# Designs tried in a protein design run: peptides against a protein of PDB entry 6EJA. Part 40

Target 1, 276 residues: chain A of PDB entry 6EJA
Amino acid sequence: VEYMPANPVRIAFVLVVHGRASRQLQRMFKAIYHKDHFYYIHVDKRSNYLHRQVLQVSRQYSNVRVTPWRMATIWGGASLLSTYLQSMRDLLEMTDWPWDFFINLSAADYPIRTNDQLVAFLSRYRDMNFLKSHGRDNARFIRKQGLDRLFLECDAHMWRLGDRRIPEGIAVDGGSDWFLLNRRFVEYVTFSTDDLVTKMKQFYSYTLLPAESFFHTVLENSPHCDTMVDNNLRITNWNRKLGCKCQYKHIVDWCGCSPNDFKPQDFHRFQQTARP

## One batch from the design tools (peptide; aimed at target 1 Q145 R149 C255 C257)

Design b2_p20_8_s2 (made by RFdiffusion4, then SolubleMPNN; from b2_p20_8, 10 letters changed)
Fold by OpenDDE base, seed 3:
Structure b2_p20_8_s2 (fold): chain B 276 residues (1-276), chain A 20 residues (1-20)
Amino acid sequence: as target 1 above (276 residues)
Amino acid sequence: MEVPEEEQGNASSLIEDEYK
């Protein structure tokens, strides 16, 4: 019998979707939907058909909403971070949605635990934030992520403008762009006017793949640093053969790896990795 | 400009997001 917490946490799931991911989105939504949670979906500005489909879903469920604003996001684009930050602000302003945790999802990751298991776990650790670090040499991470390079997102392209310095006194960290953040930390990121948050928002507005490092760096250098857990409680389909091609050269003046969407044949992995 | 092969960023590939 799974332990049921007396005060179960409620989760705000943020989905950033684009293109022809309707089937993947449907599968993901079916897998994660629960009446006690909240779902906030951003559809790429260019994906009008998908937007219409998502709107139809949102009308059927009271705990599903679609962002009234839409950004044209590109792979590796700084605008992805802006999307998350704006969605966080929106969610904090939704007084009728009392969520406790923020979780971002896409077709590239999948929860491997049941809703009850996830809720039980997060309810036990409601004061913690879950971010997965790269676990390697930090200097190498900086170089490979291009954190010491200045990028500008313009005309659906990430332009490399030159070199830059990492701000002094900041311990940079990063890894997975999938995170589980408690409401308190989200409030801090959203509303704090301290030097850390201000500088990092500016710094990461010119960063490639900012979501892989922004929240890690802010958290670890913040008064909330002791709340970090090096785990994001999810599985991501990392296929190096498919995901590490320079297929984005036309979009970004950089080469990198991207997580791949899960295929039906990959679902068996979810059962194997589910460690109750 | 195009990034040389030696300067490719691939930190994302180093991450396996799993429950631990």
Scores: peptide ipSAE 0.027, ipTM 0.523, DockQ to the pose 0.430
OpenDDE base, seeds 1, 2, 4, 5: peptide ipSAE 0.013, 0.023, 0.011, 0.022; ipTM 0.530, 0.573, 0.489, 0.549; seed 4 fails the geometry check

Design b2_p20_8_s3 (made by RFdiffusion4, then SolubleMPNN; from b2_p20_8, 9 letters changed)
Fold by OpenDDE base, seed 2:
Structure b2_p20_8_s3 (fold): chain B 276 residues (1-276), chain A 20 residues (1-20)
Amino acid sequence: as target 1 above (276 residues)
Amino acid sequence: MFIPEEEQGNGASLIENEYA
């Protein structure tokens, strides 16, 4: 008997989409859509056709909205964090959407659990934040992420400007850029004026793939540090042979790995990992 | 995840544990 919580959590799903993959988006949307949740969709500024399609979808559902602002985002770009932060602010200002959790999604990841299981789980742990850490040598992580390097996003490119120091007294952490954050922590990140949040927002505005580390670092150094759970409840399709080439060197003055989109043939993996 | 050019052969070892 799946224990239905008396007060089930409601989720704000934030989708950051780009390109011409309208069919993929539609499939994903159908898979994750539920009437009790909220969907806030950002379409890349350059993806006008996709934007029109998403707008049409949003008109059909009262719990689906599209960002009135649009950013041009690049892989590894600092602007991706800005997109999330602005989305968080928008969602907090939407008084008619009483969401409890913030979840970002892309075509490269999928929730491990069914909607009912996810809601049940989050309802039980409504005071927790779910961020997956790298779980290895932190020094190596810093080096690989280029956190000790200064980058500038300009003209659809991440330019490496030089070296920088990590702020003193800050324990840097990171891992997956897919996270589940409770409303309380999102409020803190959005509205806090403390030194931590202010400095980290500035620091990560010149960082590669900032979403992989920003929320981890802020959470672990914040008064909310005890709410961290080292799990993002996601399956990400990683193929090192395909994803870990310097394929983005034309965009970023660094080499990196990116997750691959899920293919229909990958669905069998969802069943195997969903073991309670 | 990013990797320095000199270490690009080591791959994104950190993120693959999301299946575990």
Scores: peptide ipSAE 0.017, ipTM 0.551, DockQ to the pose 0.266
OpenDDE base, seeds 1, 3, 4, 5: peptide ipSAE 0.011, 0.014, 0.017, 0.014; ipTM 0.513, 0.504, 0.508, 0.500; seeds 1, 5 fail the geometry check

Design b2_p20_8_s4 (made by RFdiffusion4, then SolubleMPNN; from b2_p20_8, 12 letters changed)
Fold by OpenDDE base, seed 5:
Structure b2_p20_8_s4 (fold): chain B 276 residues (1-276), chain A 20 residues (1-20)
Amino acid sequence: as target 1 above (276 residues)
Amino acid sequence: MEIPDEEQGNASSLIDDDYA
C-alpha cells in the first residue's frame, strides 16, 4: 500500500523555455500538469512566438503563470541562475499559491515517479532538499566546471576573462542543475542577508553553469546543511557521446555537455492521475 | 528511494572535448 499523506505537499514547477518548439512544450506540459500543483514559466526574451503561445496556455489554467519579466538566456549563462532566483522570489510573494517544493523542469529531465509517488515521497521528507552531487574528485570538478575561472555574460556570450580563486572557507559542491528544494530553503536563499548568501550570489553571477553548483554550495555551507539528500529524484536523457561535442563553443568560451530531450514515448516516466 | 546512477543528471562542463 502506497503511503498516503495527510497533508500532501504541493509543488511549484518552474520551466525555463526558449526557441520555437511550441508543440514539444505543449506535449511536455500535458504530461506534467496536475491541478494541485503550480506552474511558473519563463520564456526567453527572444522567443516571442513561443511567449504568445505560452500566454495562451496560461490563460486556460488558474495554476499556470508566465513571468512578466523575461531574460535572454544562453547555455551556461549566469542569467539562468538569475532567472531561478527571481522566480523563487516571485513564487514566495504569491500568497495565493501555497507551494511546498520548488522543482525545475526541462524536456530533458523528468521525475522518475508518478505524481502520487512523488507527492507521497516529498510529503514524508518535506524538510529535506534533494540535490545530486557530481560524485567525482572535487578538485577535478572545480577544474572541469571552470569554477576557478571568471566569466562574464554579455551579448549572448559567456566570455572567459581570466582566473579567480574560490572563496576561502567555502566548501564547493555541485552536480546536476535539476533539483527539488523545499520552501524553507528557498526562503533562506531568497531573503537571507548573511555573508554566505551574499558572497555566493556575487561569486556565481560570474560563473559558468551556475545552477549546477550554486544551490549545492549554499546549502552545504548554510545552517540548513543537514537537510541535503544526494539525490535529485530525476531521470535524465543523457547521451554523452552525442551531447559532448563542444557544441556550445560559439556561445561559451568553454566546452560542455547537454542531455537530449525526451520523446513523447518517454513521458510514461511521470504519470498524472488528475489531468484536465 | 533508489535511482539508477546512469539515469541521473550530472555535471555538464568540460575543459576539453573528451567525447569528440
Scores: peptide ipSAE 0.034, ipTM 0.645, DockQ to the pose 0.097
OpenDDE base, seeds 1, 2, 3, 4: peptide ipSAE 0.018, 0.027, 0.014, 0.019; ipTM 0.503, 0.633, 0.515, 0.530; seed 4 fails the geometry check

## One batch from the design tools (peptide; aimed at target 1 R160)

Design b2_p21_1 (made by RFdiffusion4; failed a check: the pose's geometry)
Pose (drawn by RFdiffusion4):
Structure b2_p21_1 (pose): chain A 276 residues (1-276), chain P 21 residues (1-21)
Amino acid sequence: as target 1 above (276 residues)
Amino acid sequence: SWELPTLTDEEKRTLIAERLA
């Protein structure tokens, strides 16, 4: 990531944010901002204060826009995938924004390498997609995710409605819902009317935590399967002893886990050279 | 329109009532 690219990638950051931490969001935005990238910010419908603050930012910079539509993106909700897919369509239709990669971030994310290094790395691997699979037993993954269950999002709640079959003829996979996808793959997901994309959009409209498997499943079974890199370029601070308290039991008909917050004792983790 | 199929709120609530009856 030390070299200087002659044709650097321009990145579309899609920020899916909620809550009250506007100053922290502004600090992270400062760290990731470059005049040659693009920023498309979705603010949860329920977070009006944060939205007003985001509008000030978008009014200041030409390469920053806010989604005019806003969803109540509850934990594990089917609406998160709807949010990504609509943002991808919007971004592809913005012809004045010639972006090469799609990167999703939350208000709780932070870069651990400089923009120069990120651009250099992605410029070398511009035809790759970066998704992290669970890598363990797939039947256990399907069960723990509830992918063989039917869910419906209504009234800001994920209702478990019954069982359903895993469709035959495709491999189902999943893992992290943080990723980096290139423009070519985003176009395929958005505009393709082939059997895989159409049926997976239907299947995942009634799925819990859809973003943790929709893009994996589509990519592995699509003509772009040979572009997958099993690394999302993220460090996620999972600590199961603390983060799996079924704390979302009142929002979804399921038990879930979330990553812990980093502390000072974790600083050495951001210096690991093992994987990019 | 939306990339994913959707239902109205009324249709969703009807479906929930039918399936959790």

Design b2_p21_1_s1 (made by RFdiffusion4, then SolubleMPNN; from b2_p21_1, 8 letters changed)
Fold by OpenDDE base, seed 4:
Parts: C-alpha cells; structure tokens; sequence
Structure b2_p21_1_s1 (fold): chain B 276 residues (1-276), chain A 21 residues (1-21)
C-alpha cells in the first residue's frame, strides 16, 4: 500500500536540453508528465529545431513553459550553473506555480521511483534537500574535479587559466549534478546576499562542472546544512571503476573523471541537466 | 541575475592567451 500524503508536494522539473533529441525528449516528457507538477524547459541557444518543438509542447500544456532566454552551453561549462540559477529565479517569480521542489532532468534520465512514490517520499521529507556526495576522499575530489583550478568559458571551451585557492572557511563538497532541492533552499540560493552565497557564486563562475559541487557546497556551509540528505533519488550509474583519464579534452582543458560514469554519448546529457 | 563572468569576449581571449603563453 502506497502512502498518500494529505498535502502532496508539487515539483518544478527543470529540463536543459539541446541537439535534435526531440523524440527522446517527447518520450521522457510523457513519462514524467503530471498535471500537478510544473515543467520549465531551457533549450540551448543553438538548437532552434528543438526549440520549436518544445514550444509546441508548451502551448499544449498550461504547466509547461520554455525559458524566454537561451544560453549556449557546453559540457562542463560554467554556464550550466548559470542556467540553473536563472531558472530558479524565474520559477520563484512565477507566483502562479506553487512548486515545493526543484528537480533537474535530462531527456534520458528518470527518477528512480514512480511519480506517486516520489511525491509521497518528498512530501514526507519536504524540508530536506537531496544531493548525492562523491563518497571519496574530499581532497582527492577537489583535485580530480579541478576545484583548485581556475577555468574560463569562452568560445565553446573551458580554458584552464591557472591555480586558485579555495575560499577559507568553506568546506567544499560535491558529487552528482542531479539534485532535489526544496523551495526554501532555492530561495536562499537565489536571494541571499550573505557572504557564502555571494562568494560561491563568484567562485563557481570559473569552475569546471559547477553543478556537481555548487549546491552541495553552499548547502553544507549554510544555515540550511542540517537539511542535507546524501541521496539524489535518481538512477545513477555510479561506477568508481570508470577510470577515465581525460574527458572531452577537446571541450575542456582538464583530464579527470567525474564521480559518475562518463561515456562519449554522455556529452549531450550534461547539457540536458542530467547525467548517469 | 545569475553569476556569469563579466569579462568581455575580448578580455577572455586575452586572459587565455596570456595564460597559455
């Protein structure tokens, strides 16, 4: 018997999509669509065909909207974090969409649980934030993720400019770039002017794969730190044996592996707010 | 509204060139 919450949470699904995966997106959308949730879709600035397709979908459903702004995103690019942050702001400004949780999805990735299970679970833990940590030595994580390196996104490439220091007093963490964030924390990230949020936004503007670490780091160092749950409730192919030395070297000036499995076909998934 | 680098494209390229020199 599945638990039926008296006050079920409503979810804002944010999709960051690109390319020509219209059929895949359509399939995924049909699989996750529910009338009680909200869907906010960002289409890469260069993906005009897909944008047209997504617009058609948005016209058919009142709880589906497309970002009026569009960014050109790349794998590992800092712009992905910007996309999330801007979408969060937009969603908070949509007073007619009373969402309780923010969840990012790609065209290929699904929550582990059914909608009913997910809603029931989140309704029980509506005050929690779900972020999966790397589960390794933190120092090693920092090195492998290049968090102590300065990157600059330019001309569809992440350029490594040199070394940098992690801000003092900050405990850096990260792992999966798939997360479930409650509205309260999203509000904090979006509107807080405290030193932590300000500093981290600046820091991660020059970070490789920022979505894998930004929200973790901000949450764990914030007054909301007690809401952290080390689980993203997604199907994650967490293979520590990936052993990749260099990923997408043509796109980023870095050799290293994400905590998640990376395959050549994963490039598009990173741009679509999802990865295994 | 979101934390993007405030540098111009030209400035970015200059920094990149400097770093790679």
Amino acid sequence: as target 1 above (276 residues)
Amino acid sequence: DFPLPTLSEEEKRALIAEARA
Scores: peptide ipSAE 0.311, ipTM 0.829, DockQ to the pose 0.707
OpenDDE base, seeds 1, 2, 3, 5: peptide ipSAE 0.310, 0.027, 0.306, 0.025; ipTM 0.829, 0.634, 0.825, 0.557; seed 3 fails the geometry check

Design b2_p21_1_s2 (made by RFdiffusion4, then SolubleMPNN; from b2_p21_1, 7 letters changed)
Fold by OpenDDE base, seed 4:
Structure b2_p21_1_s2 (fold): chain B 276 residues (1-276), chain A 21 residues (1-21)
Amino acid sequence: as target 1 above (276 residues)
Amino acid sequence: SFPLPTLSEEEKRALIAEARA
């Protein structure tokens, strides 16, 4: 018997999509759609066809909106974090959307948990934030992620400019770029002017794969650190191939193995991947 | 505008050029 919460949480799903995967997106959308949740969709600036398709969907559902702004994003690009942060701000400013949790998705994702299960679980743990850590040596993580390197996103490429120091007193962490964040923490990240948030936003503006580490790092070093759960609940299908080494060298001045899954079609297109 | 600090493309190119010189 599934737990039926008295006050079920409502979820803001942020979908970051690109390319021509309209059918895939439609399938995924149908699978995750619920009248009690909210869907905020960002379409890559270069994906006009997909944008038109998504707009059509948004007109059919009152709880589906498309970002009025659009970024040109690349895999591993710092702009992805900007996309999330701006989406968070937008969602917080939508007073008619009383969401409790933020969940990010891509067009390639597909739910493996039922809505009822997800809602029941999050309703029970509504004060928690769910981010999966890398589960490795932290020093190794820093090296492999290139957190001690300075990157600039320019001309659809992540350029490595040199070495940098991690800010003193900050314990960096990360892993999966799939996370479930409660509204309170999102508010903190969005509106806090404390040194931590300010410094981390600056730091991660020049970071490779920032979404895999920013929220982890901010959370763990914040007054909200006790709300962290080292689990992203694996609500989507993670059965993807893992890409390693220099498969993205053409767009990123870095070689390594991502904790996320990759598909061959992702090599030339920005695609959010799930951690196995 | 976005919540992250940003540089113009021109500024970025300049920095890249400088770093790679």
Scores: peptide ipSAE 0.323, ipTM 0.837, DockQ to the pose 0.903
OpenDDE base, seeds 1, 2, 3, 5: peptide ipSAE 0.245, 0.030, 0.080, 0.038; ipTM 0.828, 0.673, 0.740, 0.686; seed 1 fails the geometry check

Design b2_p21_1_s3 (made by RFdiffusion4, then SolubleMPNN; from b2_p21_1, 8 letters changed)
Fold by OpenDDE base, seed 1:
Structure b2_p21_1_s3 (fold): chain B 276 residues (1-276), chain A 21 residues (1-21)
Amino acid sequence: as target 1 above (276 residues)
Amino acid sequence: DFWLPTLSEEEKRALIAEARA
């Protein structure tokens, strides 16, 4: 018997989806759907078929919405972080959706734990943020992630422009691009005008694979630093394949193989996308 | 609005071209 919290957390699931795998998405959605949670779905700008399918779903459920804006995302692109940040802002502005946690998902995710288990756990640790770190040498991480390199997203490609310096006084960290963030921290990231958030948003505008590091770095250098838990619960609660492929030179000016948690399925979609 | 820099596509291409020149 699972612990039943008196005030169970409500989760905003942000789904970033692409391609034509509507049936797969439907199956995953069915598996994670609960009336007490919220689902905000971004469909890649180029995935019109999937967009139509998702819109149909959203019309059937009051707690399912589709982003009115759509971005063309690429593997490793800075635009992915933009997608998350804009989604966060949207969700915070939805006063009729009282969510407590932000969780990002892709169509390749599938739950291996029950909703009750997840809710019970998060309700117990509702003041914490769950971000999995790389667990290695930080200098190596910086090099492997290309954080000391300047990138610019253009024409469905991440162009490496040159070297850059990481801002002084900032402890850079990162790992998995799958995270569970509480509303308070999301509010901070979205609305804070302090030097940290401002600088990091600027810095990560030119960063490869920004979602793997942005939230980690901001959190650890913020007044909320003591809320970090080095665990994103993805391996524990979600069934997904881990791995990477270093064969995306056509998409990014970098060896596209992150040592962090990846889903191989996330890569295939970008091989099929056309240059805008 | 999006948090990305307000660079136009033309500006982006120019920067890329400059970096590769």
Scores: peptide ipSAE 0.276, ipTM 0.824, DockQ to the pose 0.750
OpenDDE base, seeds 2, 3, 4, 5: peptide ipSAE 0.025, 0.103, 0.294, 0.027; ipTM 0.533, 0.763, 0.819, 0.653; seed 4 fails the geometry check

Design b2_p21_1_s4 (made by RFdiffusion4, then SolubleMPNN; from b2_p21_1, 7 letters changed)
Fold by OpenDDE base, seed 4:
Structure b2_p21_1_s4 (fold): chain B 276 residues (1-276), chain A 21 residues (1-21)
Amino acid sequence: as target 1 above (276 residues)
Amino acid sequence: SFPLPTLSEEEKRALIAEKRA
């Protein structure tokens, strides 16, 4: 029997989508849709067909909105973080959407747990933030992620300009770019003018794969550090054969791994995912 | 440290050009 919270949390799902995978998005959307949650969808600026499709969906549901702004994003691009940050600001300004948690998704994502399970869990831990760390040597992580390198996004490419230093006094962390953040922390990230947030926003504007590290780093160095849970309640589908290659060399001046799209064969893993 | 502030598109392109050279 699933626990039924007296005050269930409401989730703002931020969907960052691109390409022509309208059917896939539709399937995913149907799987995660609930009347009590909110869905804010960003469609890549170049994906006009998908944008039209998403607009149609948004007109059918009062709790579905599409970003009026659209960015051209690339894999590993710093602009992805900008997309999240702007969406967070937008969501905080939507006073008619009383969401408690921020969850990011892509068109290829699929829910690991049922809505009831997710809501029950988050309602119990509503004061926590869920980010999965890399779980390895931090120095190695910095090197592999290129955090000590300066990148510039331009012309659909991440240009490596040179080396840089990690800001003094900052403990860098990261891992998965899928996260579950409570409203309080999102408010902090969005509106804080402290040195940490200011510096990190600047730092990560020139960072490769910023979403994999920004929120981790900000959280762990912030007054909210005690709310960190090393689990994003998501499955990371890693497959060396499919995702861990230098396949994006044409897009970024770096070689790294990318999570694989979910396949039906991977669904069994969802059931095995343990709660934090 | 943060060697670069917020750059314009022109400034970005200039830096890229320097990198390519």
Scores: peptide ipSAE 0.095, ipTM 0.779, DockQ to the pose 0.277
OpenDDE base, seeds 1, 2, 3, 5: peptide ipSAE 0.032, 0.027, 0.023, 0.031; ipTM 0.697, 0.523, 0.595, 0.695

Design b2_p21_2 (made by RFdiffusion4)
Pose (drawn by RFdiffusion4):
Structure b2_p21_2 (pose): chain A 276 residues (1-276), chain P 21 residues (1-21)
Amino acid sequence: as target 1 above (276 residues)
Amino acid sequence: EFGPTRPLPSEEEKEELWERS
């Protein structure tokens, strides 16, 4: 990541944000901002204070826009995938924004390498997609995720309605819902009317935590399957002893886990050279 | 760590849930 690219990638950052931490969001935005990238910010419908603050940012910079539509993106809700898919369509239709990669971030994310290094890395691997799979037993993943269960999002709640079959003829996979996807794959997901994309969009409209498997499943079974890199370029601070308290039991008809917040003792983890 | 938090809703309740969706 030390070289200087002659044709650097321009990145579309899609920020899916909620809550009250506007100053922290502004600090992270400062760290990731470059005039040659693009920023498309979705603010949860329920977070009006944060939305007003985000509007001040978008009014200041030409390469920053806010989604005019806003969804109540509850934990594990089917609406998160809807949010990503609509943002991808919007971004592809914005012809004045010639972006090469799609990167999703939350208000709790932070960069651990400089923009120069990120651009250099992605410029070398511009035809790759970066998704992290669970890598363990797939039947356990399907069960733990509830992918064989039918869910419906209404009234800001995920309702478990019954069982369903895993469709035959495709491999189902999943893992992290943080990723980096190139423009070619995003176009395929958005505009393709082939049997895989159409049926997966239907299947995942009624799926818990859809973003943790929709893009994996579509990519691995699509003509772009040979572009997958099993690495999302993220460090996720999972600590199961603390983060799996079924804390979302009142929002979804399922038990879930979330990553812990980093502390000072974790600083050495951001310096690991093992994987990008 | 994973699994249902409540039992399945009744048939009438499921129909109402589809309408509100």

Design b2_p21_2_s1 (made by RFdiffusion4, then SolubleMPNN; from b2_p21_2, 7 letters changed)
Fold by OpenDDE base, seed 3:
Structure b2_p21_2_s1 (fold): chain B 276 residues (1-276), chain A 21 residues (1-21)
Amino acid sequence: as target 1 above (276 residues)
Amino acid sequence: MFGPTRPLPSEEERAALLARA
């Protein structure tokens, strides 16, 4: 029996989906849907069939919306972070959706915890932010992720342009690209004009796999640093695991591998994308 | 294994990419 909070948190689920994962997405959606939460879905610009399917779902539920804008994202592309940031702004501007937490998902995710468990936990720790760090040597993480390299997303490819330095005074961190962020921190990331947020948005616009470290780095160097919890709660799991075989060298000028790099839904789609 | 998969672009190529972005 779970504790039922008097003021339960409401969650904004942001789903970033692409390809031909209609059935998988439908199954996942049914598993996570609740009338008290909100669902904001971005469909890749090139996935028109999936977009039509998602629109159909959104018309059936008042708490489900689809982004009116659509980006053509690639594996490891900086545009993925742009997708999250824009969705955050949109969600903050939706005054009729009083959400307390932001949670990102893909079609490959599937919940391993009940809604009651999740809501109870987050309601107890509503002032915290949950991001899982890599838990190893940070210098090694930087090297493997290519954070000290400059990338440019152009023509559906991540071009390596050269070397770069980590900004002075910034402690870089990262790990999982799955995060649970409270509204207050999302507001900070979205609207703050301080040097940290401005500098990091610029830095990560030229970063490979930016979602794996942007929010970690911003949070830990921000006035909200004391709200960091090194745990993403593992509320979801992928349907299957894929091995790392440098599968995306035709998409990015880098061979890298992290626990979050390879998802089942990415494999088939990105193998069809060619370098210009 | 990790690392670059191709050589760096020339200065001209770099400029061209930045211009198109």
Scores: peptide ipSAE 0.389, ipTM 0.926, DockQ to the pose 0.653
OpenDDE base, seeds 1, 2, 4, 5: peptide ipSAE 0.380, 0.381, 0.375, 0.387; ipTM 0.926, 0.926, 0.924, 0.927; seed 1 fails the geometry check

Design b2_p21_2_s2 (made by RFdiffusion4, then SolubleMPNN; from b2_p21_2, 6 letters changed)
Fold by OpenDDE base, seed 3:
Structure b2_p21_2_s2 (fold): chain B 276 residues (1-276), chain A 21 residues (1-21)
Amino acid sequence: as target 1 above (276 residues)
Amino acid sequence: MFGPTRPLPSEEERAELLKRA
């Protein structure tokens, strides 16, 4: 029998989707939908067909909304972080949606836990933030991610402009761009005017694959650092075609492997829950 | 392998990109 919390957490799912994968999105949505949660969907500015489909879904469910603004995003683009940050602000301003956790998803994600399991787990650890780190040499991570390089997103391309230094006193970390963040930390990221948040927002505006590192770095260097849990095993990206083949060199002036390029042999790891 | 896929832009190209961004 699954534990039933007295005050179950409510989740804001932020879906960032693009292309024409309407059927895939619908299947994923049905798998994660629950009446007690909230769903905020951003559709790429160029994906008009998908946008129309998502709007139809949002009209059928009171707890589903679509972003009134739409960004043109690319793989590895800095605009992805902007999308998340703006979504966070929007969700905090929605006073009629009392969510406790923020979870990001794509159309390629698939739930590995039941809703009851997820809610029970997060309700027990409602004061924690869940981010999975790369767990390897940090210097190597910086090099592979190109964090010491300056990028500019322009005309659907990530242009490498030169080298840069990591800000002094900042412990950079990263890994998966899937995260579970509690409302308190989201509020901090959204509204804080401290030097850390301000500088990191600026720094990551010119960063390749910013979502894989921004929240890790901000959290670990913030007053909320003690709330970090090195785990985010709630959803899997089952895109088996992902690999380290440098297939994005046509849109990014960088060749690299995302930590999110999971392989089928990694499946066994997703069945485990590393509890605090 | 990882790393840059093309040379850095010229100063003129860099300036143009910054104007368009």
Scores: peptide ipSAE 0.386, ipTM 0.928, DockQ to the pose 0.710
OpenDDE base, seeds 1, 2, 4, 5: peptide ipSAE 0.367, 0.373, 0.383, 0.378; ipTM 0.922, 0.925, 0.927, 0.926

Design b2_p21_2_s3 (made by RFdiffusion4, then SolubleMPNN; from b2_p21_2, 8 letters changed)
Fold by OpenDDE base, seed 2:
Structure b2_p21_2_s3 (fold): chain B 276 residues (1-276), chain A 21 residues (1-21)
Amino acid sequence: as target 1 above (276 residues)
Amino acid sequence: AFGPSRPLPSEEERAALLARA
């Protein structure tokens, strides 16, 4: 049910971008921009042209910032989680940006609701965290994700080094690497010194596709476990004909599947009331 | 992800990778 909330939530959108697709980024930005939200953009260390373009955008909008640090990220790399965690810390330290939710975005994933609908929904459920689980056999998920395998990110490659054990007492879960996290949980992940957060950060620093499982696992094993909602409120484009063809074999020592980028015509799925 | 794409490295290769990290 949509309503006009008295205290509407404000969203911190985190964009992790790479390559030379400046036009695509611009289109995406226009589609998701709203004056009441915040946008924190990380540009891959190797994408200097894109970085320059993004900096120009950030100078035009007061609610758009670019990470002063830049990482070299790869598909499936552990560094992607590091990017998110560092961005979360940065956003928490930005006292002038009173955001309530953290949402990550890419060209391959988009919210299925309009801004008004999303804000209304999240304002009603501001104490919840939205993570989509795989919905299958968890043991199979662990095997297929390689969670029982040790990976090392080095020289723009994810090396499989051997087997490892999942920490005892931890219920592992995961699925989508697109999530909506409330500020309270982000604070917990960022600043908690408990054994769960400490161990999971260590564990997932050697994990393939860590963002697909880290937040799920931490949340479900944390004191915040009752805030879990098995829905990320997203649509991801998948080419059914393409299937899983191990297209990233050259980057990671594991076969996986990648979603398709959204086309400009797909942006109607998230309409804004205010655009730049 | 659904499975390994290549064999495990040798002990020597593993050591070399860890040394560079």
Scores: peptide ipSAE 0.369, ipTM 0.920, DockQ to the pose 0.805
OpenDDE base, seeds 1, 3, 4, 5: peptide ipSAE 0.361, 0.363, 0.346, 0.364; ipTM 0.918, 0.919, 0.915, 0.916; seed 3 fails the geometry check

